# Peptides against a protein of PDB entry 3WG5, part 181

Target 1, 218 residues: chain A of PDB entry 3WG5
Amino acid sequence: LAKNIVYVAQIKGQITSYTYDQFDRYITIAEQDNAEAIIIELDTPGGRADAMMNIVQRIQQSKIPVIIYVYPPGASAASAGTYIALGSHLIAMAPGTSIGACRPILGYSQNGSIIEAPPKITNYFIAYIKSLAQESGRNATIAEEFITKDLSLTPEEALKYGVIEVVARDINELLKKSNGMKTKIPVNGRYVTLNFTNVEVRYLAPSFKDKLISYITD
Target 2, 218 residues: chain A of PDB entry 3WG5 as posed
Amino acid sequence: LAKNIVYVAQIKGQITSYTYDQFDRYITIAEQDNAEAIIIELDTPGGRADAMMNIVQRIQQSKIPVIIYVYPPGASAASAGTYIALGSHLIAMAPGTSIGACRPILGYSQNGSIIEAPPAITNYFIAYIKSLAQESGRNATIAEEFITKDLSLTPEEALKYGVIEVVARDINELLKKSNGMKTKIPVNGRYVTLNFTNVEVRYLAPSFKDKLISYITD

## One batch from the design tools (peptide; made by RFdiffusion4, then SolubleMPNN)

Design b2_p20_5_s3 (from b2_p20_5, 10 letters changed)
Fold by OpenDDE base, seed 5:
Structure b2_p20_5_s3 (fold): chain B 218 residues (1-218), chain C 218 residues (1-218), chain A 20 residues (1-20)
Amino acid sequence: as target 1 above (218 residues)
Amino acid sequence: as target 1 above (218 residues)
Amino acid sequence: PVKSDGIIIDAGRSPAELKR
């Protein structure tokens, strides 16, 4: 019996191997408790492609729905954050957040300029982001434009264009609006209808290691 | 007048944006003092491609020779470490170290299996690693095989195949053997002959941040 | 505007592989 529990955890900062560990830990806890879902409050400027792809895979392998919630107001799911969102079972955004700006870069030069990724890499990530959008029934054209135009969208635009599923001010509104929605990707091979009726919200704290990493990356 | 000073700094662990900051800091200090060279004692399993490419670029932009020294015995310049080495002005290895194993990966699955990079990415890094080898007058075929065969070499093999320039047990032997060698890539557009006659060796300590990052990555 | 770090491809093996 799925416990009427929804976990909420925060992931903030650059997407790295440590961020993968956070996702893995949080999802594992929620899986162990047979939670109805886990909501990841995401605020990221982007990060590593490898870590991003691993996180997407970890989400897709989850035994429970993983909801990405771009939160709080002022947060973004930029670059890697967009991929992670597109790989998730449901995307929500708070007002005043953004999603997109997914152009792959090789990094920053010493002068702070972007080192552009070669076309081959860019094309790979175009294919990848489009696949995530297609698999989740989200707007693959806009997903591509997140790269090709370095497009960034508001929550309202993202909802309108079929990139995300929910605009919500807080966890309570998110749960209310997403109640009865089907996951955009399968959970254990099946699309799950979310049941947020009479759920307990449990917040997961960052580990000491998570706090330390955040302190270093800020 | 180049001060008869050689800086030595240690870089250990995964190649990340923080590793770039370490390289930048260390090289900048040595540049400011007009050092004859900086030796980076490197021990890395690999890491981020972006950080790696930025580090390579930072080395190539250096106003002084940057020597990569795979040290101590038991250390490796694996994956990203090999690229960094191939992008440097001189490569040295201690006995009992290794270099290579450069197959690009997208990361690790939850079960610890490697997520293979798509052929397009692999081919990009083949081209990149070969360019580094060619530009430095090192063995481009072996550089390619670091990826295609996931080849790993001993110091003796790497020297024999023309991948590295020096096998040395310690800093003193490195300085002795590399004295009078020309840099494998230009410094400010010119190949520099190393002069390690009557040099003072100055060790640079890791910053507190560097220590903290190392603690987290271990 | 928080500069997006872009997507960075890992060119390396994880520390876990080198421990084997």
Scores: peptide ipSAE 0.037, ipTM 0.458, DockQ to the pose 0.549; fails the geometry check
Fold by OpenDDE base, seed 3:
Structure b2_p20_5_s3 (fold): chain B 218 residues (1-218), chain C 218 residues (1-218), chain A 20 residues (1-20)
Amino acid sequence: as target 1 above (218 residues)
Amino acid sequence: as target 1 above (218 residues)
Amino acid sequence: PVKSDGIIIDAGRSPAELKR
C-alpha cells in the first residue's frame, strides 16, 4: 500500500551516465518506500543520447509514477530532457521554463559549430521521440517537430499542444493540479490515478558523490 | 519583518560565472537582512548564456524582490542583460539607456565577425525569453523580436511596449515611481507590493574579489 | 541499433555567448 508519500528530487545539468545513476537512485528509494510518486525537478540543456535512452527505460520500468517537473522558472527540459519528459508518467512545467530543441547532433566542432548528425541518426531519433509521444498519448507531430524544426515551446504552448499535462508554479500547485490525473504511461502495466490527497512530501538530497560530480562538471 | 531597507548594488560588464557570484552574494546579503528589495544597477553588453540562466534562476528564487535598474545613462541591458531583466521582479531604466539585442551567438571569429547560433540554439532561447516575458506579464512578442530582429529599445519604447515597468533618472526617482507597484513575478510564491515609504538605502560595494576579477577582465 | 554513443542531444551547453 502506498504510504501517501511523494518524493521530490532535483536533477540538474547535462544528461550523462551519472545522471542515470541519479535517476536510478532516486526512483529506487521511492520504489522501496512504495511512494505514491516521485517528482523529478528537471533542469537540463541536454546531454548524451545513450544516457537519455537509459533514463527513459529506467523511468518506464519504474514501479511508481515518475513525474518530470521542469523547474524552477528559467529551467528547461532541452533536447535529452524533452525525451526524458516524454518518456515519463506525467510532465509538468513551471512558468518561465521551456521544452524542446531535440535535434540530435554529433557534437561541437572546435569553432563551436554544431556537427550535424547524419540522416540515419536523425531519423532514428524521430522515430524514437514519436514513439515516446504516442505511447504516452502526447502530440507526436510536435514531438517530431522538436527535431525537424528544432522547436522549443513555452509551458503554455506545450500544454496547449498536448505535449505536457500540467503547468504549476511549485510542488504544492503541481500536486493539487495533478491530483486525480492518470499517468500517461503505465506503471507496472496499469495506468495509475494519482492520489495526492494529504501526502507527505519528502525531499531527496543529492549524495556526496552527486555533489562532487556536479561540482566537477560545472 | 522587513527592516525598511533597500539594498543597491552595481553589476557591470560581461555576464559570467563571476557575475553569478556577484548576484548571489548581493541577493543573499539582502535576503539575510530581510530587505524590502535589492536594486541591481545593471550595465552589461551581454555574456555567457549559462551564467545568464543561472542568474535568472537565482533572481527568481530570491526571498526578496530583485529590481533590475539599467543605470546609469549610457548603460545597457544588452543580450544576456535583457534576459536577466525579464527574469526579475521589476525592470527600470534610466533615460539614455537601452535594452534588447538578444540573439544568441556562438561567439566571435578571429576577424571579429559573429559566429551565428544554429536554429536549435536560437529557437531554444526564443522559447526561453518568451517564457520569461510571459511569466512576468511582459510583452512576449517584443521579447521574441529581441532575438528574431535583434531589436533594441529605448526606455520609453520599452515602457510603451510593456517590456519594462519604470523609467527613472536615479534611485530616488525609482523608489518613488515603483512604490506601491506589484512585483511582476512572485516572491516566495506571492506577488509582493513594494513599499518604499521611508526606506533606508544601503549600498553594497564590490568585494575585494569582485574588484580584482573586474580589474582582470576589463 | 544506432550507437547513440557520442550523440549529444545538448541544446544548452553551447557556449552560446549572448552578444558581448
Scores: peptide ipSAE 0.045, ipTM 0.421, DockQ to the pose 0.094; fails the geometry check
Fold by OpenDDE base, seed 2:
Formats: C-alpha cells, structure tokens, sequence
Structure b2_p20_5_s3 (fold): chain B 218 residues (1-218), chain C 218 residues (1-218), chain A 20 residues (1-20)
C-alpha cells in the first residue's frame, strides 16, 4: 500500500552528474518509503545532455510517480530541464516560470554567442525530445519547437498546448490539482492515478554535497 | 619580442565550463605577458564536448603557443583531453601517461555501463577529431581509432604513431626536447619555432574556485 | 582502464546562464 506520503525535494542549478545523484537519492528515499509520489521542485537553466538523459531514465525507472514542478515563480525548466520534465510522470509549473529553450548548443563562444550544435546533434535531440513527448502523450510538435524555434513557454501556454498538466502556485495547490490525475507515463508498467487525499508532505533537504555543488555552479 | 618566459599551469579533472575558464585565464595571462609559450599540465578523464570544443577554439585563438603536457606519470588525456591535445600547438606526454579513449558517450547507465552515443553523434566527433589531427599534421587514422576502437596509447606509441611530439619526464626535459620544434598549428597565422633557450618558468597557481571545482569533481 | 567520462554533449543552456 502506498503510504499517504508525498516527498518534496528541490533541485536547483545546472544539470550535471551531481544532479543525477540528487535525483537518484531523492527518488530512492521516496521509493523505499513507498511514497505516493515525489515532487521535484526544479529550477534549472540547463546542463549536460548525458546527465539529463540519465535523469530521464532514472525517473522512468522510478517505482513511484516523479512530478517535476517548476518552482518557485521566476524559476525555469530550461533546456535540459524541459527534457527532464517531458520524461516525468507529471509536469507542473508555478505562475511566472518558464519551460523550453531546448536548442542544443555546443556552448558559448568567447564573445558569449551561442555555438550551435551541428545538425546531426540537433536532429538527435529533436528525435529524442519528440520521443519523450510522444511517450508521455504531450505535444510533440511543441517539443520539437523547443529546439527548432528555441521556444519558451509560460505555464499558461504550456498547459494550453498540452506540454504540462498543472499550473499551481504552491505544493498544496499542486497536490489539490493533480489529485486524481493519471501519470503521463507508466509507473512499473501501468499508468497510476495519483491519490493526494490526506497526504503527509515530507521535505527532503539537500545534502552538504548538494549545497556545495549548488554554490559552485552559481 | 616574446619574453623568455614560459608559463606552466595545471588543469586536472573533468573538462567543464570551469575548465574553459581556467584555460582562458591561464592563456590570457601568458598572452598579456607575451610569453614564449604556456604549458598546460593536463590530467583529465574527459568531460563535456562543448567545453572541450570551446577550449580547442581558445587554444587555436591563442596569441602564443599552447603546449598540452599530459603530466604527471599516471595522468591521462582521456576523451575530451585527447581532443584538446590534438587541437593544441604541441603535445607532450610524461612516461606512464595515456592518451585516447575518445568514444563519445551519452553517459553511464544506472548500472555503470556506458551509454553509447548514437551513430550521428559518433560520426560528428569522428569528423571533428580527424579535422583536428589533419589541421595539426597528426595521425588522423589514429585519431579516428581513438573513437572507433576506443584506443588508448602510451606515450611511446603516441609518439611513434605521430599523435604527439614529445615524451618528457618533466618540464625541463619538455623544454629541452621541444626547443626548436615548430608548432603543429599556426599561432596568429604562422607556424612558430619554439625557443626555450634561457627561459624563465613561471607557474600559475589554480584559483580558489579552481581548487573548489577540482575538489567537487573528484 | 582509464574511466573516461566520455564526451558529453550539452543539451543546451538557456541564455540566462550566460549573464552570470
């Protein structure tokens, strides 16, 4: 029996191998306690493709629903964050957040200009992001446009276009609005109906290492 | 007039955006002082493709020769490190070091297995690494095999195959052996003959930030 | 075997990361 427990953890900053470790740690804790779900409050400008793909895989392998919540207001699920969101069981956004801007870049030139990824890489990520959208029943056209047009969406737009499932101001509103929703991807092979009636919210704190990494990546 | 100054700096750990900043800082200092060259003592297991490509570009834009020295014994110019080396004006290796293992990976799976890059990405990096080798007059076939065969070479092999220019035990031997060598790529549009006669060696220390990053990436 | 982290492709960064 899933406990009426929902874990909430924060992941802020660049998506790196350390971010993978954070996701893994958080999800593992929630899995071990057989939580109803874990909500990851995500605020990221992007990061590494490998870490992103590993995170997506870890989420998809989760024994419990993983909800990506772009939070707080002002946060973004930019670039890698968008992929992670699209790979998750549910996406929520707070008002004043953004999602998108997924153009793969090789980096920034010395003058601060974007070094565009070669077409082959771009096309790979187009295929990948579309697959994530398709697998989750989300808008694959918009997912592609996150790359091809470097599109960024408001929460309202993202909801309207079927990219995300919920706009919520806080955890309580998120739980309220997502209660009874089905996961957009399977959990252990089945779509799960979220039950957030009478749940205990448990906050997972970042480890010392998590804090240190966040401090350095800022 | 180039000063009879050679800068030496250490870059250890993963190739990241911070590593780019290190390269940029070190090269800039050496450029400003119109050094004869800068030697970067490199020990890396690899890292980010974007950072790597940016580093290569920064090296190629250098107003002075940038020598990549795989040092100390036990160090490697693995993966991204190999690309950086091939993009540099001169490559040296200490005995007991290695170069190669350039297979692009999307990362590691949860079980620690390598997630292979899709063929399109692999082919891109094959083309890229071959271009670096060709531009520097180094062995493009071996450069390709660093990817296709995941080949790693000893210093002696790398020298024999025309991947690197010098095997040296220390900075003094490096300076001695590289004295009079031409850069493998141009400096400001011309191939430079290195002059390490009566040079002052100046060591650049890592910044506090550099140390912190190194500590976290280990 | 030298554990290579491989070449990691960046999925991209938002412009906001550049300004810091």
Amino acid sequence: as target 1 above (218 residues)
Amino acid sequence: as target 1 above (218 residues)
Amino acid sequence: PVKSDGIIIDAGRSPAELKR
Scores: peptide ipSAE 0.039, ipTM 0.511, DockQ to the pose 0.552; fails the geometry check
Fold by OpenDDE base, seed 1:
Structure b2_p20_5_s3 (fold): chain B 218 residues (1-218), chain C 218 residues (1-218), chain A 20 residues (1-20)
Amino acid sequence: as target 1 above (218 residues)
Amino acid sequence: as target 1 above (218 residues)
Amino acid sequence: PVKSDGIIIDAGRSPAELKR
């Protein structure tokens, strides 16, 4: 019986155009192999809005379910990472991780202070993050508060408030808990029920370029 | 007679946090050596708004005049590059270069189309670019039109419309033409008259990290 | 609190346009 394949890939660090390339490469490989799903282990403090929006679109265009997994313990899906998660087919978090802090900023001043985004930008991203939450059947009020209150949540809080779908300690627990769950957004126009009942887990390694970029951006 | 030192450094490619580090490093070296000025040979298609704003602030905090020189022929100070130029003590352009195209974008979609910035963002950057132009005694109407009309100008047009101060073919012509010019913004709270009457030109090389980042981001 | 880098707006052309 051909084992259903689940890919696992790691995306760590700032969300940039290179992060988009990583998402695109990983999802493309998993699509080509007709994987049951791909799990992206995400640890990000945030990053570029453009790259984030492109990543969300890439996930939404995926031919297979894309599961965002905030992992390992100590990781975060901060800022851009939250949008990516909210745009995905399923969100999981490991214990000791965080999600939120989505206030758009123009960046950091030379003194390390946040350059605030004008209200106009903030309002755009409020509308955007709420749309992602609404489309995925997740808590749009909390999604807004990720911006307006700069709210960060634990996995337990995020689950409780209907932001995420799974709290899992590892890939095995994630597969076990997400087995039989429906995707929160459509895959190829259809809500998919995940089947992890006999899966082979395949880990995708960062490319040499991915490693080099990560090394330079860290 | 201790020759006045002018530093020349090149910044090429996308404006990122790494580009900020380049600006900071170059200006810091020139400040430490009490240079008469630093000339930044700029060729950029644009980049990140945060990095751009930080670079502008770094230039404005410079203890020495920072001259932005759009160079060589074929180069551009596009988008973020225009803001950097407008925030500098003097703008020069080589023949065959361009400046402008400052419409803020959220980025590029997967299909390569521009993701338009919401009006709120556009209006913020209109106000910002106009302030840079006004503070430097440059054409604020054209600065606005760099956004609203996505306007790009030749050196001759930019000079004619009061956007830039110098058209120069090379460093020698730039030094010759800018000799005796006042900075368009203060240096340490004072408008400085440039003195290039017996200068030693020192070229600063990109760091290994700068080269590596440029290689990866290209 | 993990300092979020925030969502940074690009004021420039994408790297993809630069390759043209």
Scores: peptide ipSAE 0.042, ipTM 0.511, DockQ to the pose 0.539; fails the geometry check

Design b2_p20_5_s4 (from b2_p20_5, 12 letters changed)
Fold by OpenDDE base, seed 1:
Structure b2_p20_5_s4 (fold): chain B 218 residues (1-218), chain C 218 residues (1-218), chain A 20 residues (1-20)
Amino acid sequence: as target 1 above (218 residues)
Amino acid sequence: as target 1 above (218 residues)
Amino acid sequence: PVKSDGIEIDAGSSPATLER
């Protein structure tokens, strides 16, 4: 029996238009091979809202399940990363990671202080993040509090509150725990039951461009 | 029996004079074929108010029903997009989308801060958005609050408050749910009952010009 | 705190912008 393929790729650093290109490339490869899923190991402090929304869209348009895995220990899905996770088919976190802190800002002043977003922008993202949570059957109240209270959660808290689906130490534990789970959003209009029995794990390396851009934006 | 045709087209990005040309082209094609309706998949952060008003006028002059569908998940009908939606014959939203945040601004300062509109402009758009809501039998109080409170809503909230008519995951669900609905505003002076039984769905691709302009304005 | 950069939300008549 041909093994189901699961792709694993890493996306690290700021969310930018280049991060969109990474997501697009990785998901496209996995789609072309009719993979059972792709796992994106995500570690981000956040980034651009426009890029984030495009990434969420790309994930939701995926022909295969996209699992966001906040990994390794010490990683975060902060700000834009939380939105991306909430837009995905399944969220996992490693112990020692964090999620949340989603309050939009206009930028940083010359002194490094945050330029606060006006209520218009904040309210937009409150609605947006709540919508992502509701669509995925995740905790919309906590999703709002990621903005209104600048809330950040541990994996255990995020699991407890129904923000994420899995706490896993590594890819093997993730595959084991998520096997038989349904995607939290549809794939091609259908909720998919993940089948991680007899899978081949394939790691996708970052392109040279991905490495260079990550280096420049860090 | 000849199938009724439903056109589907996408309008994404900022609302500009070029976005008007997209609406005009798409609606004109659908009118020429005597389509049952055109569905515009809308994803916009907003844009120019003048272009928005022209688009609303073009929709209201349409010889066929124009359905604004906030799609895909993660999309929004923000600011100008909300006005366009409120000016249309039917509004649908996908789960994971948002609508609202309609407060007019004069632009952005060099530091990225919003330049607030004077009361004269704000009050004009309050009256305008309320008029659109009232004409379409939608919630004029919420429409006002889209400006006065910079309010944004989820699809479920927007449906609950009578801002929109349909929550649908995809075009097939949209057609199913909206079948037999009356348009919220007249088509050629008459409220039309939508007939999506035995329809042929035709996708209109963006022109090369549309793609180029969207790319430049992103 | 993580930057949601490039968020444009404008609105208005000419020259008002109804942006996000």
Scores: peptide ipSAE 0.062, ipTM 0.289, DockQ to the pose 0.096; fails the geometry check
Fold by OpenDDE base, seed 2:
Structure b2_p20_5_s4 (fold): chain B 218 residues (1-218), chain C 218 residues (1-218), chain A 20 residues (1-20)
Amino acid sequence: as target 1 above (218 residues)
Amino acid sequence: as target 1 above (218 residues)
Amino acid sequence: PVKSDGIEIDAGSSPATLER
């Protein structure tokens, strides 16, 4: 029986326009091969809101399920990473990871202090994050609190509160636990039931360009 | 009977990217030799959060058990050191050492005053440290209090509260007490039972580079 | 539409230090 393919790729670091290019490339590869899904191992402290919104759109336009996996242990889907996760077809977290802290800021002052976003911007992102949660059938109250309280959650808390769908130690456990789950948002207008019973896992390596830019931004 | 090797290495001073290189080097040596474990004698006042998180990841990715040993007497696993310890396979402390004081800061002002971290960052690290504690089956409430109360504990308190696993005066006592213990986090997906009955202790010396950089940063 | 240009949603890009 022809094995369905599941792609796994890593996205680490700040969310930038370059991170969008990584998402686009990885998802495009998986789309072209009619993969069962792509799993993105995500570890990010956050980044640019514009890039984040573009990434969310790219995920939502995906022809295949995009699973955000906060991995490895010690990783985070912080700030922009939370929005990306909430915009995805399935969220998984490894033990020892975190999600949340979504309050927007304008940047940092010369003294390293946060420049606060005006209420108008904060309210915009509250509405945006709530919309992502509602669309995906996730906890919109907690999503709002990721901003209003700068809340951050453990995997167990996030699962308990209905923010995420899976806690898994590794890709194999993730595939096992998510097998038979429906996507939390539609793929090409339909909710897809994941079938990971007879799958081949293929790892996508970062391009040379990806490695170089990660090196410069670290 | 072929003796299992236990490596012992020292990491002292501020947690930086260079400290990551030390951890990586030491763990890599122990991995290559299929050591029973590596014991890291840790004495740190803290350091950079990014370096700390990378170190935690490196420990959690280790192919062998990594034991953090707060040593010698008078040493501390302060701030970043506590996170590193909580991310490890086993924590030991010598009498007369301390652990805790984990509140993040943005740095120091020109006058030496602390620049406080914004609530966003503090909450992020609360979630992070709680996640490390939960993953390792350690006291997540106390882990949170290491931040929220800037709590610091003695070895006896830390043991009592379930933050650490062993109090030991020296390496020999540590090996004796930890013999037969299970790692608090998995090694290659499995909890390992430590076997220190027939071990050779090998000390890893700092590289010339390690000595030079420690000299510059001290 | 509020321009999201220049807004950072970042928890960790700050040189957060964990120092005593």
Scores: peptide ipSAE 0.036, ipTM 0.302, DockQ to the pose 0.093
Fold by OpenDDE base, seed 3:
Structure b2_p20_5_s4 (fold): chain B 218 residues (1-218), chain C 218 residues (1-218), chain A 20 residues (1-20)
Amino acid sequence: as target 1 above (218 residues)
Amino acid sequence: as target 1 above (218 residues)
Amino acid sequence: PVKSDGIEIDAGSSPATLER
């Protein structure tokens, strides 16, 4: 009986065009091997809107379930990371992580002050984040509040409010808890029931290029 | 008579947060040495709006004139590069370069198609690019058309239409032609007359980090 | 193809490094 494969890969740092390339590479590898799922261990302070939207689109186009796992403890799915999570097939968080703080900004000024996004942009992303929540059957009110109130949630709060699906300490607990869950968005037009019975976990390492980018952005 | 110093540095590739760091580093070095100006040899296909806006802000906060030089032949100040140029104290272009194509997009889909920016964003950047042009006494109509028509101009056209100030084949010709010109925006609240008589040209090399980023983004 | 300015509209694309 061919062991079902679950891939695990790490995405850390700012969401950029290169982060898109990492997502694409990782998901493509898992797709090629007909994996049961890919788990992306996500730790991001945020990043680029365009890259985020492309990543969301890439996840939505995945031939397999993409699980965003905010991991390890101390990690965050902040800003862009929250959008990515809300666009995914399943969200998990480790204890001691956070999600939210999604208010769009135009950048930081030289003095470290936030350059505020114009209301037009803020309203666009309110609509966008609400759409992601609605499409995934997640809490659209909280999704809006991630922007309008700069709300950040603990894993337990996020679970309680219906933002995420799983709180798990590690990959094994994640696999155990998510086994038998349906994806929150379709995979190839269908909601898929996750099957993590007798799976082989395969870790994908960053490419040399990936390591180099991470090293420089740190 | 202490030789007036002109710094020359190269910025190549996508406009990112790291590109901001490069601009900041280069300008800071030139500011510390009380340079007559810094020339940034720019070659970019575009990049991030936030990084672009931060770079524009950094240029506007410069204690010395910042000259954007679209160089070498074959280079472009495309998209974000055009905004940066329009936000600078002086724009120069080498023959065989281009400027324009400023329509904001949200990114590329997996199929390589452009994800169009919503009208709200497009309108924001129309207003923004027009403001940069107006503040610098450059052609605001053409600045708008860089977005609305995806217009790209040759150096000769850009000069003719009042988008740029100088067409120059090399640094020496640039210095010669721009000598005695006033900055198009203020330096420390004043329009400065450039003095490139008896200047020492100092080239700033990319840091190891800068080289690494460029190597990876190529 | 000229990569048009990716509007970092992203809440997180701003160097809102919500770096804590």
Scores: peptide ipSAE 0.026, ipTM 0.269, DockQ to the pose 0.462; fails the geometry check
Fold by OpenDDE base, seed 5:
Structure b2_p20_5_s4 (fold): chain B 218 residues (1-218), chain C 218 residues (1-218), chain A 20 residues (1-20)
Amino acid sequence: as target 1 above (218 residues)
Amino acid sequence: as target 1 above (218 residues)
Amino acid sequence: PVKSDGIEIDAGSSPATLER
């Protein structure tokens, strides 16, 4: 029996290889304790496409449900963060957050201008993001428009269009609203119905390594 | 008892999120079969730093030894490939290969010029690559110079300076020379002595997904 | 070979690439 434990961890900043390490560490801790789920409070402007795809894969390989929660108010799941969310078992957003703006770029020039990705790369990520949406039963048309129109959505819009599953102000409201929901993708080959009745919430802190890395990447 | 099986797989091209998927798939197959080791034939010009760090972590979490073999002649473990190698349980190189040139960049401009990374990023990767070298008992000074001097080494130089463990022409010579060596980092918390006496070599092919991705990324 | 080193799916960050 999974313990009535839900882990909560924060991932803030750019999506990098270190972000993968954080995801992997947090999910592994929650897996080892047979948690009911892990909630990742996500605030990211985006980051690297490779780290993003690795994170998505790590989430999909999780032995427990991974819930992405765009939190706190003012946070975003921008760019790479949107892909991560779409790859997760459940997406929630707090009021005053955003999701989208997923157009791949090659980087920034020295003057801060965007270097455009070639059509081949853009088309690849269109196919990829649509696949994530389809696999999770989320709006694949909007997922495509996150790239083709660089679309960003509010929580209310994202919920309305079937991009996300929950709008919640805090962890307690999230647990309440998501209780009894099925995961949007399988956990160990099965869709899991979330049971958040009488759960213990455990917060995970960044490791010393995670703190050092965040300090270096900020 | 681990079966007297050694898996061999090829990873060629840029280090991306798809490269992580390949590493993860190949290592997982070898873990499931309780292989003595997996040899990854690596040929890469480099790639994304985030994918690289995820791959390093996946290797470090492997339940079996992961041997990076820079192969065939003419191949390189350039940039990100060097970090992956330094994160592995054993490094081998074929004659006519290279390792090094690890200076991080932000990308390429439209005219093909390198966009320099800020000192903060460069210093981060200096610390990171030195850590990989130190953890694996490899030459941390040379690892730093892979960045600070953009140094590239031949197999003979890399062996001489204690960056790698084996120079081998083919898989059979690699197995022969590495037989009885200890892994340079732990496997499941213990240094493993490799036993390549009377091993069955099994080659892994890229999945359909891997082939499709390589086709898209080329 | 798509130089994947330059692919940012970032609204605001520049990924470091470890490429030649």
Scores: peptide ipSAE 0.075, ipTM 0.332, DockQ to the pose 0.100; fails the geometry check

